# Ledger of designs, part 32: peptides against a protein of PDB entry 4Z63

Target 1, 334 residues: chain A of PDB entry 4Z63
Amino acid sequence: LCLGMNDLTGNIPEDLFHLKRLNLLGIQENRLSGSLSREIRNLSSLVRLDVSWNLFSGEIPDVFDELPQLKFFLGQTNGFIGGIPKSLANSPSLNLLNLRNNSLSGRLMLNCTAMIALNSLDLGTNRFNGRLPENLPDCKRLKNVNLARNTFHGQVPESFKNFESLSYFSLSNSSLANISSALGILQHCKNLTTLVLTLNFHGEALPDDSSLHFEKLKVLVVANCRLTGSMPRWLSSSNELQLLDLSWNRLTGAIPSWIGDFKALFYLDLSNNSFTGEIPKSLTKLESLTSRNISVNEPSPDFPFFMKRNESARALQYNQIFGFPPTIELGHNN

## One batch from the design tools (peptide; aimed at target 1 D245 W248 F306 M307)

Design b2_p16_7_s3 (made by RFdiffusion4, then SolubleMPNN; from b2_p16_7, 9 letters changed)
Fold by OpenDDE base, seed 1:
Structure b2_p16_7_s3 (fold): chain B 334 residues (1-334), chain A 16 residues (1-16)
Amino acid sequence: as target 1 above (334 residues)
Amino acid sequence: PSWITSFDPEELKPKE
């Protein structure tokens, strides 16, 4: 049943929950309000539930043990409060959980040993606090993780060295500290292609440790951290780099010539730093900017990117990395 | 300021 993209108001009629054979319920992009009914438990055949972009409030009902076939739960952009229900945090069937842009709070806890099918997690823009869950690497299929805009005080857990499934990771604006430790840990994530760390590590030094290596890194965004230091030499070994944003830091020294050796680099933002010297001539030879054929068919994160161009404009949403225009931004340097 | 994030800075949570 698909009732999305309407102006439906009020609560879901309880009689809807009598549809025991329903595999898909989509009621997204409405004005549905009140609590999400516990009677969703009666939808025992449910594979996909999309309640996103509504006015739901209260706690998410703890009924996911009665939904043994549920693979997709989309609840983004609601007013949900409380924690992740225990039955949801233990769901063996769940592949994708999106609860972005809610008011969920407390310590983030998932039983990753039970969540054997979880591949995508979006909990961005909530009120989770405490530390990052150390057991996230136990979610052996978890590839896409957005935890941005929460309040995860402290460091990236050492256990994330074992996060082999991790491909796309965002921790933007999560009050993280110790960038040296974070990068030192995350370099062990062999499948990590996208790393977004914007608005963390306030005023720290960007490590220039030649022992750091991100083999498969395609997207690195560490913007608006007020980071000190220079362009990190370890980044020169990330030969697959496509997008680099280090804007709004306090980086100094020259822009190194190796920045133009990245064959796939089509988006570079080094603006609003303290870089000095000449613009490397190698930037004029970036193959990705001279050739029209950027491969649009590469896997992208499930979480969108947002570009904030100015203080007054709405952020532009980019659902794919290749949605970004080919860019070299070096403005506002010394 | 121009920067990339994984969240909409202007995304309003539905007011409860």
Scores: peptide ipSAE 0.376, ipTM 0.846, DockQ to the pose 0.609
OpenDDE base, seeds 2, 3, 4, 5: peptide ipSAE 0.291, 0.259, 0.369, 0.359; ipTM 0.855, 0.845, 0.843, 0.819; seeds 2, 5 fail the geometry check

Design b2_p16_7_s4 (made by RFdiffusion4, then SolubleMPNN; from b2_p16_7, 11 letters changed)
Fold by OpenDDE base, seed 2:
Structure b2_p16_7_s4 (fold): chain B 334 residues (1-334), chain A 16 residues (1-16)
Amino acid sequence: as target 1 above (334 residues)
Amino acid sequence: PSYVTSFDPERLQPKQ
């Protein structure tokens, strides 16, 4: 049953919960309000539940133990409060959980040993507090993780050295500290291709440790951190780099010539730093900027990116990395 | 002045 993208109001009719054979319930992008009914437990054949972009409020009902086939739960952009229900945090069937842009709170707790199918987690823009869950690496299929814009004080857990499934990771604006430790840990994530750390590590030094290595890194975003230091030499070994944003930091020194050796680099923002010297001639030889064949078929994160052009302007949403225009921004360096 | 991020700039964005 797909009723998305309408102007439906009020609550879900109770009779809808009698549909025992229903595999897909999509009621996204409406004006549905009130609490999400506990009677969703009656939809025992449910594989996909999409209630996103509504006006739902209250706690998410703890009924996911009665939904043994549920693979996809999308509840982004609602008014949900409380924590993740215990049955949801223990779901062995769930592949994707998206609860971005809600008011969920407390400590983030997932039973990763039970969540054997979880591959995508989006909990960005909530009110979770405390520390990052140390047991996230126990979610052995977890590839896509957005935890941005929560209040996860402290450092990246040491256990994340073992996060082999991690490919796309966003922690932007989560009150994280110790960038040297974070990078030192996350370099062990052999499948990590996308790392977004914007608005963390305020005023710290960007490490220039030659022992750091990110082999498969395609997207690195560490903008608006007020980071000190220079362009890190370790980044020169990330040969697959496609997007680099280090804008709005306090980085100094020259832009190194190796920045032009990245064959796939199509988006470079080094603006609003204190770089000096000449623009490297190698930037004029970037193959990705001369060729029209950007590989459109490359896997991307499930979470959207946002470009904030002005402090007062609405951020532009980009659902894919290749939605970014080919860009070289070197402005506002002195 | 632009920068990339991955969080919703506003909480509880209404349906457009």
Scores: peptide ipSAE 0.302, ipTM 0.797, DockQ to the pose 0.723
OpenDDE base, seeds 1, 3, 4, 5: peptide ipSAE 0.029, 0.346, 0.031, 0.047; ipTM 0.692, 0.839, 0.699, 0.747; seeds 3, 4 fail the geometry check

Design b2_p16_8 (made by RFdiffusion4)
Pose (drawn by RFdiffusion4):
Formats: C-alpha cells, sequence, structure tokens
Structure b2_p16_8 (pose): chain A 334 residues (1-334), chain P 16 residues (1-16)
C-alpha cells in the first residue's frame, strides 16, 4: 500500500490496522498527524514502514516485538518524542532505522546483542543526551552511523576500537570532547572511510601524534572546531584521501609539502585558519586535479553533506561526495 | 571561505 507524496490529513484510520498481510506501508510525505497508533502491532507482516515527512507526534509506540519481519523503519522529519522504544531497540530484524529530525530525547539505548541485522542507523537532529552508548560496536553489522546534531557529552567510548563494521561515521555538532582520544580510538576501526567531526572538541588542540594511522580514510571533515596546532603529518599516510576539510579552525604554521601527495584528493578546504608561509608548490602536481588517469571509487555514506559559506548563509546540499566541485580553498589565512 | 557538515544547520519541516 503506497500513499506517499499526496496531501492527506488526519491520523491513520484504525481501519488500516486490520491488514494483517501488508508487508509495505508507505505513507511518507503527506500532512498526516496524531500519534502513531499502538494498534500497529496488529500488522505483523510489515517489512518496510515508511512514515517519513509527516506531522506525527507522541511517543513511538512500543509494539515492535509484534512486527518480527520489520527490516526498514523510516520515521524521519516528524515530531516523535521519547527515546527509542525497548522493543525497537531489541528487534533482530531491523536493517535500517531512520528517525532523524525528530523531537527524540534522553539516553540512547540499543541492545546490540539483540539487533543482529542492523546495518544503518540515522538519529541526526535529535536531543539524545548522556554519553555515546558504549555498546554500539556490539552491533556487528552496523556500517553506517549518523549521530549528528545531538546533545551528547563526554568522549568517544573506548570500545569503539572494536567497531569493525563501521564505514561512515558522522558526529557533527554533537558536543564531543577530547579529539585526542577520539582520533586514537577511531584509527582502530579499519573499515572507516568517511568521518565527519565538525563542530566538536571546541578549542582543543589537534593531535599531532604521528602514530595515528587511518589507512582506508577517504573523506575527513573536522571543521569549525576552533582547533589549534599545525597540519597533522599523520594524515599524510592516508593515501585514499579524497576530500579534506580542516576549515574554520585556529591552525597555524606552514602548509606542508605532503598535502600535494594525495593522489585521489579533489577537494581541500584549509580556509579561515592562521596558516603562514608560502603556498606549497606541490599543490600544482595534485594528480586528481591535473590528468584524467587517476580513477577511484566515490565513497557512499547514507547521509548528505552540507556546505556553509559563512555563519549566516543558507547551506548547500550534496547527496554524494563527487557532487563537490573539485576545489582548492585557501582563503582567510596568512 | 566555507565549511562542511553532515547535518542540515536548519530544521527541516513537513507539509504544514
Amino acid sequence: as target 1 above (334 residues)
Amino acid sequence: SHWITSANPEDEHAKS
């Protein structure tokens, strides 16, 4: 049953909850509102539930043991409150959970021993608080994590050294502390390709510690953190690097020669720092900016990227990394 | 000068 992208109003008729054989319900992008009824436990054949882009509110009903076939739950851009219900946090069948841009709050609690099929999680633009849940690496299939724009505090848990499935990790604007610990921990996640740390670690020093090694790293964004220190040389060992954004920090010193050694780098933003010295001549022999013989695969995280020119400008959206124009942005330095 | 994030700095809204 596909009703998506119309102008429907009111709540879901209770009539709909008699459909015990329905495996797909798309009601996304309408004007629907009210609470999402607890009677939804009666729809035991559901595989994909798309409630996104409506006006729903109230708690997400805790009925998800009654929906053992649920694989995709899409609730993004609604007014849902409370946390993740215990039944949803215990669902062994969920592949994907997208609750982004909701009014959700409290501690974030998932039973990752129980969620053996979870491979993608998007909780962005919510009010989840407390520490990042230490048990997240226990979701052995979780590849894509977007926790951006939340109300967490403290450090990245030590157990994140074991997050073997992690590929795309977006932590922007989440009030994270100790970038030194965050980078030392996260370097042990061998599948990490794209990492977004923008608007965290405010005023901290960028670790220069050269034992740090991110081998498969493709996209590194740590911006507007007002970070201090120099261009970190440990980054030169990430040969796959495609997009680097260190902008809007307090970084100083000269821009080193090895920045021109990234063969897949097509985008770099070092703007709005305190960089001095001349421009390194090696930026003229960047391979992805000269010839057509460098070829690589674009990273594929499940989240869009946003770009802001200044603090008051409306943002630009890029659903894919290769949507960024090939760019050298060195403005507002010394 | 500009910078990149993975979250829209503004709230997104449904049809109202």

Design b2_p16_8_s1 (made by RFdiffusion4, then SolubleMPNN; from b2_p16_8, 11 letters changed)
Fold by OpenDDE base, seed 1:
Structure b2_p16_8_s1 (fold): chain B 334 residues (1-334), chain A 16 residues (1-16)
Amino acid sequence: as target 1 above (334 residues)
Amino acid sequence: PSYVTSVDPEPLFPKE
């Protein structure tokens, strides 16, 4: 049943929960309000539940043990409060959980040993607090993780050295500390292609440790951290780099010539730093900017990117990395 | 000057 993109109001009719053969319920992009009914438990054949972009409130019902076929739960952009229900946090069937842009709170806890199918987790823009869950690497299929805009104080857990499934990781604006430790841990994530760390590590030094290596890194975003230091030499070994944003930091020294050796680099923002010297001539030879054949079909994160032009401006949403215009921004280096 | 993030700028509640 697909009823998305309408002006539906009120609650879901109770009789809808009598549809025991229903595999897909999509009621997204409506004005549905009130609590999400516990009677969803009666939808025992449910594979996909999409309630996103509604006015739902209250706690998410703890009924996911009665939904043994549920693979997709989309609840982003609602008013949900409380925690992740125990049955949801233990779901062996769940592939994707999207609860971005809610009011969920408390300590983030997932039983990753039970969540054997989980491949995408979006909990961005919630009220989770405490530390990052150390057991996330036990989610052996977890590829896409957005935890941005939560209050995860402290450091990236040492256990994330073993996060082999991790490909796309966002921790933007999550009150993280110790960028040196974070990068030193995350370099062990052999499948990591996208790393977004904007609005963390406030005033720390960007490590220039030649022992750091991110082999498959395509997207690095560490903007608006007030980071000190220079362009990190270790980044020169990330030959697949496509997007680099280090804007709104306190980085100094020259822009190194190796920045133009990235064959796939189509978006570079180094603006609002304290870089000095000449613009590297190698930037004028970036193959990605000279050849129109950007491979549009590369896998992207499930979470969107946002470009924030001004503090007062609405951020532009980019659902794909290749949605970014080819850009070299070196402005505001004073 | 712009910057990239993955932080949802939308309000926690859908606007009516």
Scores: peptide ipSAE 0.299, ipTM 0.798, DockQ to the pose 0.757
OpenDDE base, seeds 2, 3, 4, 5: peptide ipSAE 0.242, 0.255, 0.174, 0.169; ipTM 0.781, 0.758, 0.755, 0.749

Design b2_p16_8_s2 (made by RFdiffusion4, then SolubleMPNN; from b2_p16_8, 9 letters changed)
Fold by OpenDDE base, seed 1:
Structure b2_p16_8_s2 (fold): chain B 334 residues (1-334), chain A 16 residues (1-16)
Amino acid sequence: as target 1 above (334 residues)
Amino acid sequence: PSYITSADPEPLYPKR
């Protein structure tokens, strides 16, 4: 049943929950309000539940043990409160959980040993607090993780050295500390292609440790951290780099010539730093900017990106990396 | 100058 993109109001009719053979319920992008009924438990054949972009409130019902076929739960952009219900946090069938932009709170706890199918997790823009869950690497299929705009105090857990499934990681504005430790840990994530750390590590030094290596890194965004230091030499070994944003930091020294050696680099923002010297001539030879063949068909994160110009301005949303225009921004390095 | 983030710039709830 697909009723998305309408102006439906009120609550879900109770009789809808008698549809025991229903595999897909999509009621997204409406004005549905009230609590999400516990009677969703009666939808025992449900594979996909999309209630996103509504006015739902209250706690998410703890009925996911009665939904053994549920693979996709999309509840982003609602007013849900409380925690992730125990049955959801233990779901062996769930592939994708998207609860971004809610009011969920407390400690984030997932039983990753039970969540054997979880490949995408979006909990961005919630009210989770405490530390990052140390057991996230136990979610052996977890590839896409957005935890941005929560309050995860402290450091990236040491256990994330073993996060082999991790490909796309978003932690923007999550009150993280110790960038040196974070990078030192995350370099062990062999499948990590996208790392977004904007608005963390406030005033720390960007490590220039030559022992750091991110082999498959395509997207690195560490903007608006007030980071000190210089362009990190370890980044020169990330030969697949496509997008780099280190803007709004306090980085100093020269822009190194190796920045133009990245064959796939189509977006570079080093603006609003304290870089000195000349613009590297190698930037004029970036193959990605001279050849129109940007591979638009590469896998992208499931979480959105936002280009923020001003605190008061609405950010532009980009749903894919290649949605960013080819850019070299070196402005405001005074 | 702009910067990229993966954090929502503002809460999108309620639905606009």
Scores: peptide ipSAE 0.475, ipTM 0.872, DockQ to the pose 0.730
OpenDDE base, seeds 2, 3, 4, 5: peptide ipSAE 0.450, 0.444, 0.438, 0.447; ipTM 0.859, 0.864, 0.862, 0.867; seed 3 fails the geometry check

Design b2_p16_8_s3 (made by RFdiffusion4, then SolubleMPNN; from b2_p16_8, 9 letters changed)
Fold by OpenDDE base, seed 1:
Structure b2_p16_8_s3 (fold): chain B 334 residues (1-334), chain A 16 residues (1-16)
Amino acid sequence: as target 1 above (334 residues)
Amino acid sequence: PSYVTSVNPEPLYPKS
């Protein structure tokens, strides 16, 4: 049943929960309000539940043990409060959980040992606090993780060196500290292609440790951290780099010539730093900017990117990396 | 002067 993109109001009719053979319920992009009924438990054949973009409030009902076939739960952009229900945090069937842009709170806890099918997690823009869950690497299929805009004080857990499944990771604006430790740990994530760390590590030094290596890194975003230091030499070994944003930091020194050697680099933002010297001539030879053959069909994060132009403007949403226009931004380095 | 993030700057609630 797909009733998305309407102006439906009120709550879900109770009789809808009698549809025991229902595999897909999509009621997204409405004005449905009140609590999400616990009677969802009666939808025992449910594979996909999409309640996103509504006015639901209260706690998410703890009924996911009665939904043994549930693979997709989309609840983003609601008013949900409380924690992740225990049955949801232990769901062996769940592939994707999207609860972005809610009011969920407390310590983030997932039983990753039980969540054997979880491959995508979006909990961005919530009120989770405490530390990052040390056991996230136990979610052996977890590829896409957005935990941005939560309050995860402290460091990236040491256990994340074992996060082999991790490909797309966002921790933007999550009150993280110790960028040196974070990068030192995350370099061990052999499948990591996208790393977004904007609005963390306030005033720290960007490490220039030649021992750091991100082999498969395509997207690195570490903007608006007030980071000190220079362009990190270790980044020159990330030969697949497509998008680099280090804007709004306090980086100094020259822009190195190797920045133009990235064959796939089509978006570069180094603006609002303190870089000096000449613009590398190699930037004029970026193959991605000279040849129009950007493969639009590359795997991307499930979470969108946002370009924030100024504090007052609405951010522009980019659902795919290749949605970014080819860009070299070196402005405001005075 | 822009920067990239994965954070929607819009409020949590009400519906953004």
Scores: peptide ipSAE 0.271, ipTM 0.807, DockQ to the pose 0.655
OpenDDE base, seeds 2, 3, 4, 5: peptide ipSAE 0.256, 0.264, 0.187, 0.262; ipTM 0.800, 0.794, 0.764, 0.800

Design b2_p16_8_s4 (made by RFdiffusion4, then SolubleMPNN; from b2_p16_8, 10 letters changed)
Fold by OpenDDE base, seed 3:
Structure b2_p16_8_s4 (fold): chain B 334 residues (1-334), chain A 16 residues (1-16)
Amino acid sequence: as target 1 above (334 residues)
Amino acid sequence: PSWVSSVDPEPLYPKS
């Protein structure tokens, strides 16, 4: 049943919960309000539940043990409070959990040993606090993780050295500290292609350790951290780099010529730093900007990116990095 | 101006 993108108001009719053979319930983009009914437990054949973009409030009901076929739960952009229900945090069937832009709070806890099918987790823009859950690497299929805009004080856990499944990771604006430790840990994530660390590590030095290596890194966003230092030499070994945003830092020195050696680099933002010297001539030779035929096998994170062109503009949502226009932004350097 | 990166994984303005 797909009733998304309407002006439906009130609660879900009780008779809907009698649909025991229902595999898909999509009621997203409405004005449905109140608590999400516990009677969703009666939908025992449910594979996909999309309640996103509504006015739901209260706690998410702890009934996911009665939904043994549930693979997709989308509840983003609601007013949900409390934590992740125990039955949801232990779901062996769940592939994707999206609860971004809610009011969920407390310590983030998932039973990753039980969540054997979880591949995508979006909990961005919530009120989770405490430390990052050290057991996330135990979610052996977990590829996409958005935890941005929460309050995860401290450092990236050492256990994330073993996060082999991790491909897309955002921790933007999560009060993280110690960028050197974070990069030193995350370099062990052999499948990591997208890393977003914006609005963390305030005033720290960007490490220029040549021992750091991110082999599969395609997207690096570490903007607005007030980072000191220079363009990091270790980044030159990330031959698959497609997008680099280091804007709004305090980086100094020259832009190195190796920045133009990235065959797939189509988006570069180094604006609002303190870079000096000449613009590398190699930037004018970027194959991605000169050749129309670069089939970029793009990383497709399950979380969107947002681009804001100016202070007054609305952020544009991009589901794929390829949606970004080819860009070189070097403005506002000293 | 508290301008932030042009690229963010989250909406700059939370839709209420």
Scores: peptide ipSAE 0.103, ipTM 0.749, DockQ to the pose 0.240
OpenDDE base, seeds 1, 2, 4, 5: peptide ipSAE 0.081, 0.023, 0.074, 0.068; ipTM 0.745, 0.651, 0.739, 0.740; seed 2 fails the geometry check

## One batch from the design tools (peptide; aimed at target 1 G124 N224)

Design b2_p17_1 (made by RFdiffusion4)
Pose (drawn by RFdiffusion4):
Structure b2_p17_1 (pose): chain A 334 residues (1-334), chain P 17 residues (1-17)
Amino acid sequence: as target 1 above (334 residues)
Amino acid sequence: SHWIMGENPEDEEAKTP
């Protein structure tokens, strides 16, 4: 049953909960509102539930043991409150959970021993607080994690050294501390390709510690953290690097020669720092900016990227990394 | 000068009457 992208109002008629054989309900992008009824436990054949872009509120009903076939739950852009219900946190069948841009709050609690099929999680733009859940690496299939724009505190848990399935990790604007510990821990996630740390670690020093090694790293964004220190040389060992944003920090010193050695780099933003010295000549032999013989695969995280020119400008949206224009942005330095 | 992040810096809204 596909009703998506209309102008429907009111709540879901209780009539709909008699459909015990329905495996797909798309009601997304309408004007629907009210609570999402507990009677939804009666729809035991559901595989894909798309409730996104409506006006729903109240708690997400804790009925998800009654929906053992649920694989895709899409609730993004609604007014849902409370945390993740225990039954949803215990569902062994969920592949994907998208609750982004909701009014959700409290501690974030998932039973990752119980969630053996979870491979993608998007909780962005919510009010989840407390520490990042230490058990997240126990979701052995979780590849894509977007926790951006939340109310967490403290450091990245030590157990994140074991997050073997992690590929795309977006932590922007989440009030994270100790970038030194965050980078030392996260370098052990061997599948990490895209990492977004923007608006965290405010005023901290960027670790220069050169034992740090991110081998498969493709996209590194750590911006507007007002970080101090120099261009970190440990980054030169990430040969796959495609997009680097260190902008709006307090970084100083000269821009080193090795920044021109990234062969797949098509976008770099070092703007709004305290960089001095001349421009390194090696930026003229950047391979992805000269010939057409460099070819690589675009990273594919499940989240869009956003770009802001200044603090008051409306943002630009890029659903894919290769949507960024090939750019050298060195403005507002010394 | 500009910067990049992984989530919309503003809240998105659904359709309203």

Design b2_p17_1_s1 (made by RFdiffusion4, then SolubleMPNN; from b2_p17_1, 10 letters changed)
Fold by OpenDDE base, seed 1:
Structure b2_p17_1_s1 (fold): chain B 334 residues (1-334), chain A 17 residues (1-17)
Amino acid sequence: as target 1 above (334 residues)
Amino acid sequence: PSWITGVDPERLEPKRL
C-alpha cells in the first residue's frame, strides 16, 4: 500500500493494521499526525514501513519483535520522542533504520550482536546524549552511519578501530572532542570513504601526524571547528580524495602543492581560514575540473549533505556527493 | 561563506520533495 506524497491528514485508520499480508506500507510525505499505533504489530508480513515526512508524535511502539520480516523502517522528519524501542534495537531483520530529524532522546543503545542485518543507520538531528555507543562495530554489516546533530559528548570510542564495515560516517555537530584521537581511531576503518566531522573539536589542533593514513578516503568534511594548525601532510596520501571541506577553521601556513595532485578532487573549500602564500599552480591542473568525466555512478552516503551559505540562510540539501558543483573556494584567507 | 554538514542545520517541516 503506497499512499505517499498526498495531503492526507489525521491518524492512520486502525483497520489498516488488519492487512496481515501487507509487505509494503508507504504513507510518507503527508500530514498524518498522532501516535504511531502499536497495532502495527498486526502487520506481521511487513518488509518496508515508510512513515517519513509526517506529523507523527509520541514514542515509537515497541512491537518490532512481531515484525520478523521488517527490513526498512523510515521515520525521518516526524515528532517522535523517547528512545529506540528495545525490539527495534534488537531486530535481526532490519537492514535500514532512518529516524533522522525527530526528537528521540536518552542514551543511544543498539544491540549490534542481534542486529546482524543492519547496514544503514540514520539518527541525525535528534536529542540523543551521552557517549557514542562503543558496540557499533559489532554491527558487522553497518556501512552507513549518521549520528550528526546529537549531544554525544566525549571522544570517538577506541572500539571503532575495528569498524571494518564503516564506509560513510557523519558526526557533524555532536559535541565531540579530541580530533587527534578521532582521526587516530578512524584511520583503521579500512572501508571509510566519507567522513563528516563539521562543528566538532572546537578550537583544537588539526593533527599533522605523518603516521595517519586514510587510504580510501573520498570525502573529508571538517568545517567550522575553529581548528588550528596547517594543511595536514597525511592527507596527501588519500589519493582518491574527491571532496575536501576544511572551511571556517583557523588553519595557517601555505596551501601545499600536493593539493593539486588529487586526480578526483572536484570540490575544494579552504575558505575562511588563515592560509598564506601563493595559490598552488597545481590546482589549475586538477583533472576532475578540466575533464567532464566525473564518475556520477559512485556510491554515496544514504544521508544527505547540507551546504550552509551563511548562518541565517537555510541550508541546501545535496543527496549525492556529485550534486555539489565543481568548486574551488579559497576566499577569506590572508 | 559556506560550509558542508552531514546533517540538517535545522528541524525541517514535512514537505514534498
Scores: peptide ipSAE 0.321, ipTM 0.823, DockQ to the pose 0.591
OpenDDE base, seeds 2, 3, 4, 5: peptide ipSAE 0.296, 0.150, 0.307, 0.257; ipTM 0.800, 0.744, 0.816, 0.791; seed 4 fails the geometry check

Design b2_p17_1_s2 (made by RFdiffusion4, then SolubleMPNN; from b2_p17_1, 10 letters changed; failed a check: too like the target's own chain)
Amino acid sequence: PSWLTGEPPEPLFPKTL

Design b2_p17_1_s3 (made by RFdiffusion4, then SolubleMPNN; from b2_p17_1, 12 letters changed)
Fold by OpenDDE base, seed 2:
Structure b2_p17_1_s3 (fold): chain B 334 residues (1-334), chain A 17 residues (1-17)
Amino acid sequence: as target 1 above (334 residues)
Amino acid sequence: PSWISSVHPEPLFPKVE
């Protein structure tokens, strides 16, 4: 049953929960309000639940043990409060959990040893506090993780050295510290292609450790951190780099010539730094900017990107990396 | 000057920053 993209108001009619054969309930993009009914437990055949973009409030009901076929739970952009229900945090069927842009709070806890099917987790823009959950690497299929805009104090856990499934990771604006430790840990994530760390590590030094290596890194975003240092030499070994944003830092020195050796680099933002010297001639030879054949069919993160042109501007949403225009931004280096 | 983030800019409900 798909009732999304209407002007439906009020609560879900109780009679809807008598549909025991229902595999898909989509009621997204409405004005539905009140608590999400516990009677969703009666939908024992449910594979997909989409309640996103509504006015739901209260706690998410702890009934996911009665939903053994549930693969997709989409609840983004609501007013949900409290924690992740125990039955949801232990769901063996769940593939995707999206609860972005709610008011969920407390310590983030997932039973990753039980969540054997979880491949995508979006908990961005909530009120989770404490530390990053050390057991996330135990979610053996977890590929996409957005934890941005929560209050995770401290460092990236050492256990993330074992996060082999991790491909897309966002920790933007989460009060993280120690960029040297974070990069030293995350370099062990052999499948990591997208790393977004914007608005963390305030005023720290960007490490120039030649022992750091990110083999499969395609997207690196470490913007607006006020980072000191220079262009890191270790990045030159990330031959698959497509997008680099180091804007709004305090980076100094020359832009190195190796930046033009990235065959797939189509988006470069080094703006609002303190770089000096000449623009490398190698940048004029970037194949991705001269040839139209950028492979548009590469997998992207499930979480959206946002481009903010200035502190007061509305952010533009990009659902895919290739939605960004081919760009070289070197402005405001003074 | 611009920067990229994955932070949703407009939360539906008031959040403590």
Scores: peptide ipSAE 0.276, ipTM 0.791, DockQ to the pose 0.416
OpenDDE base, seeds 1, 3, 4, 5: peptide ipSAE 0.275, 0.024, 0.263, 0.273; ipTM 0.796, 0.678, 0.785, 0.788; seed 3 fails the geometry check

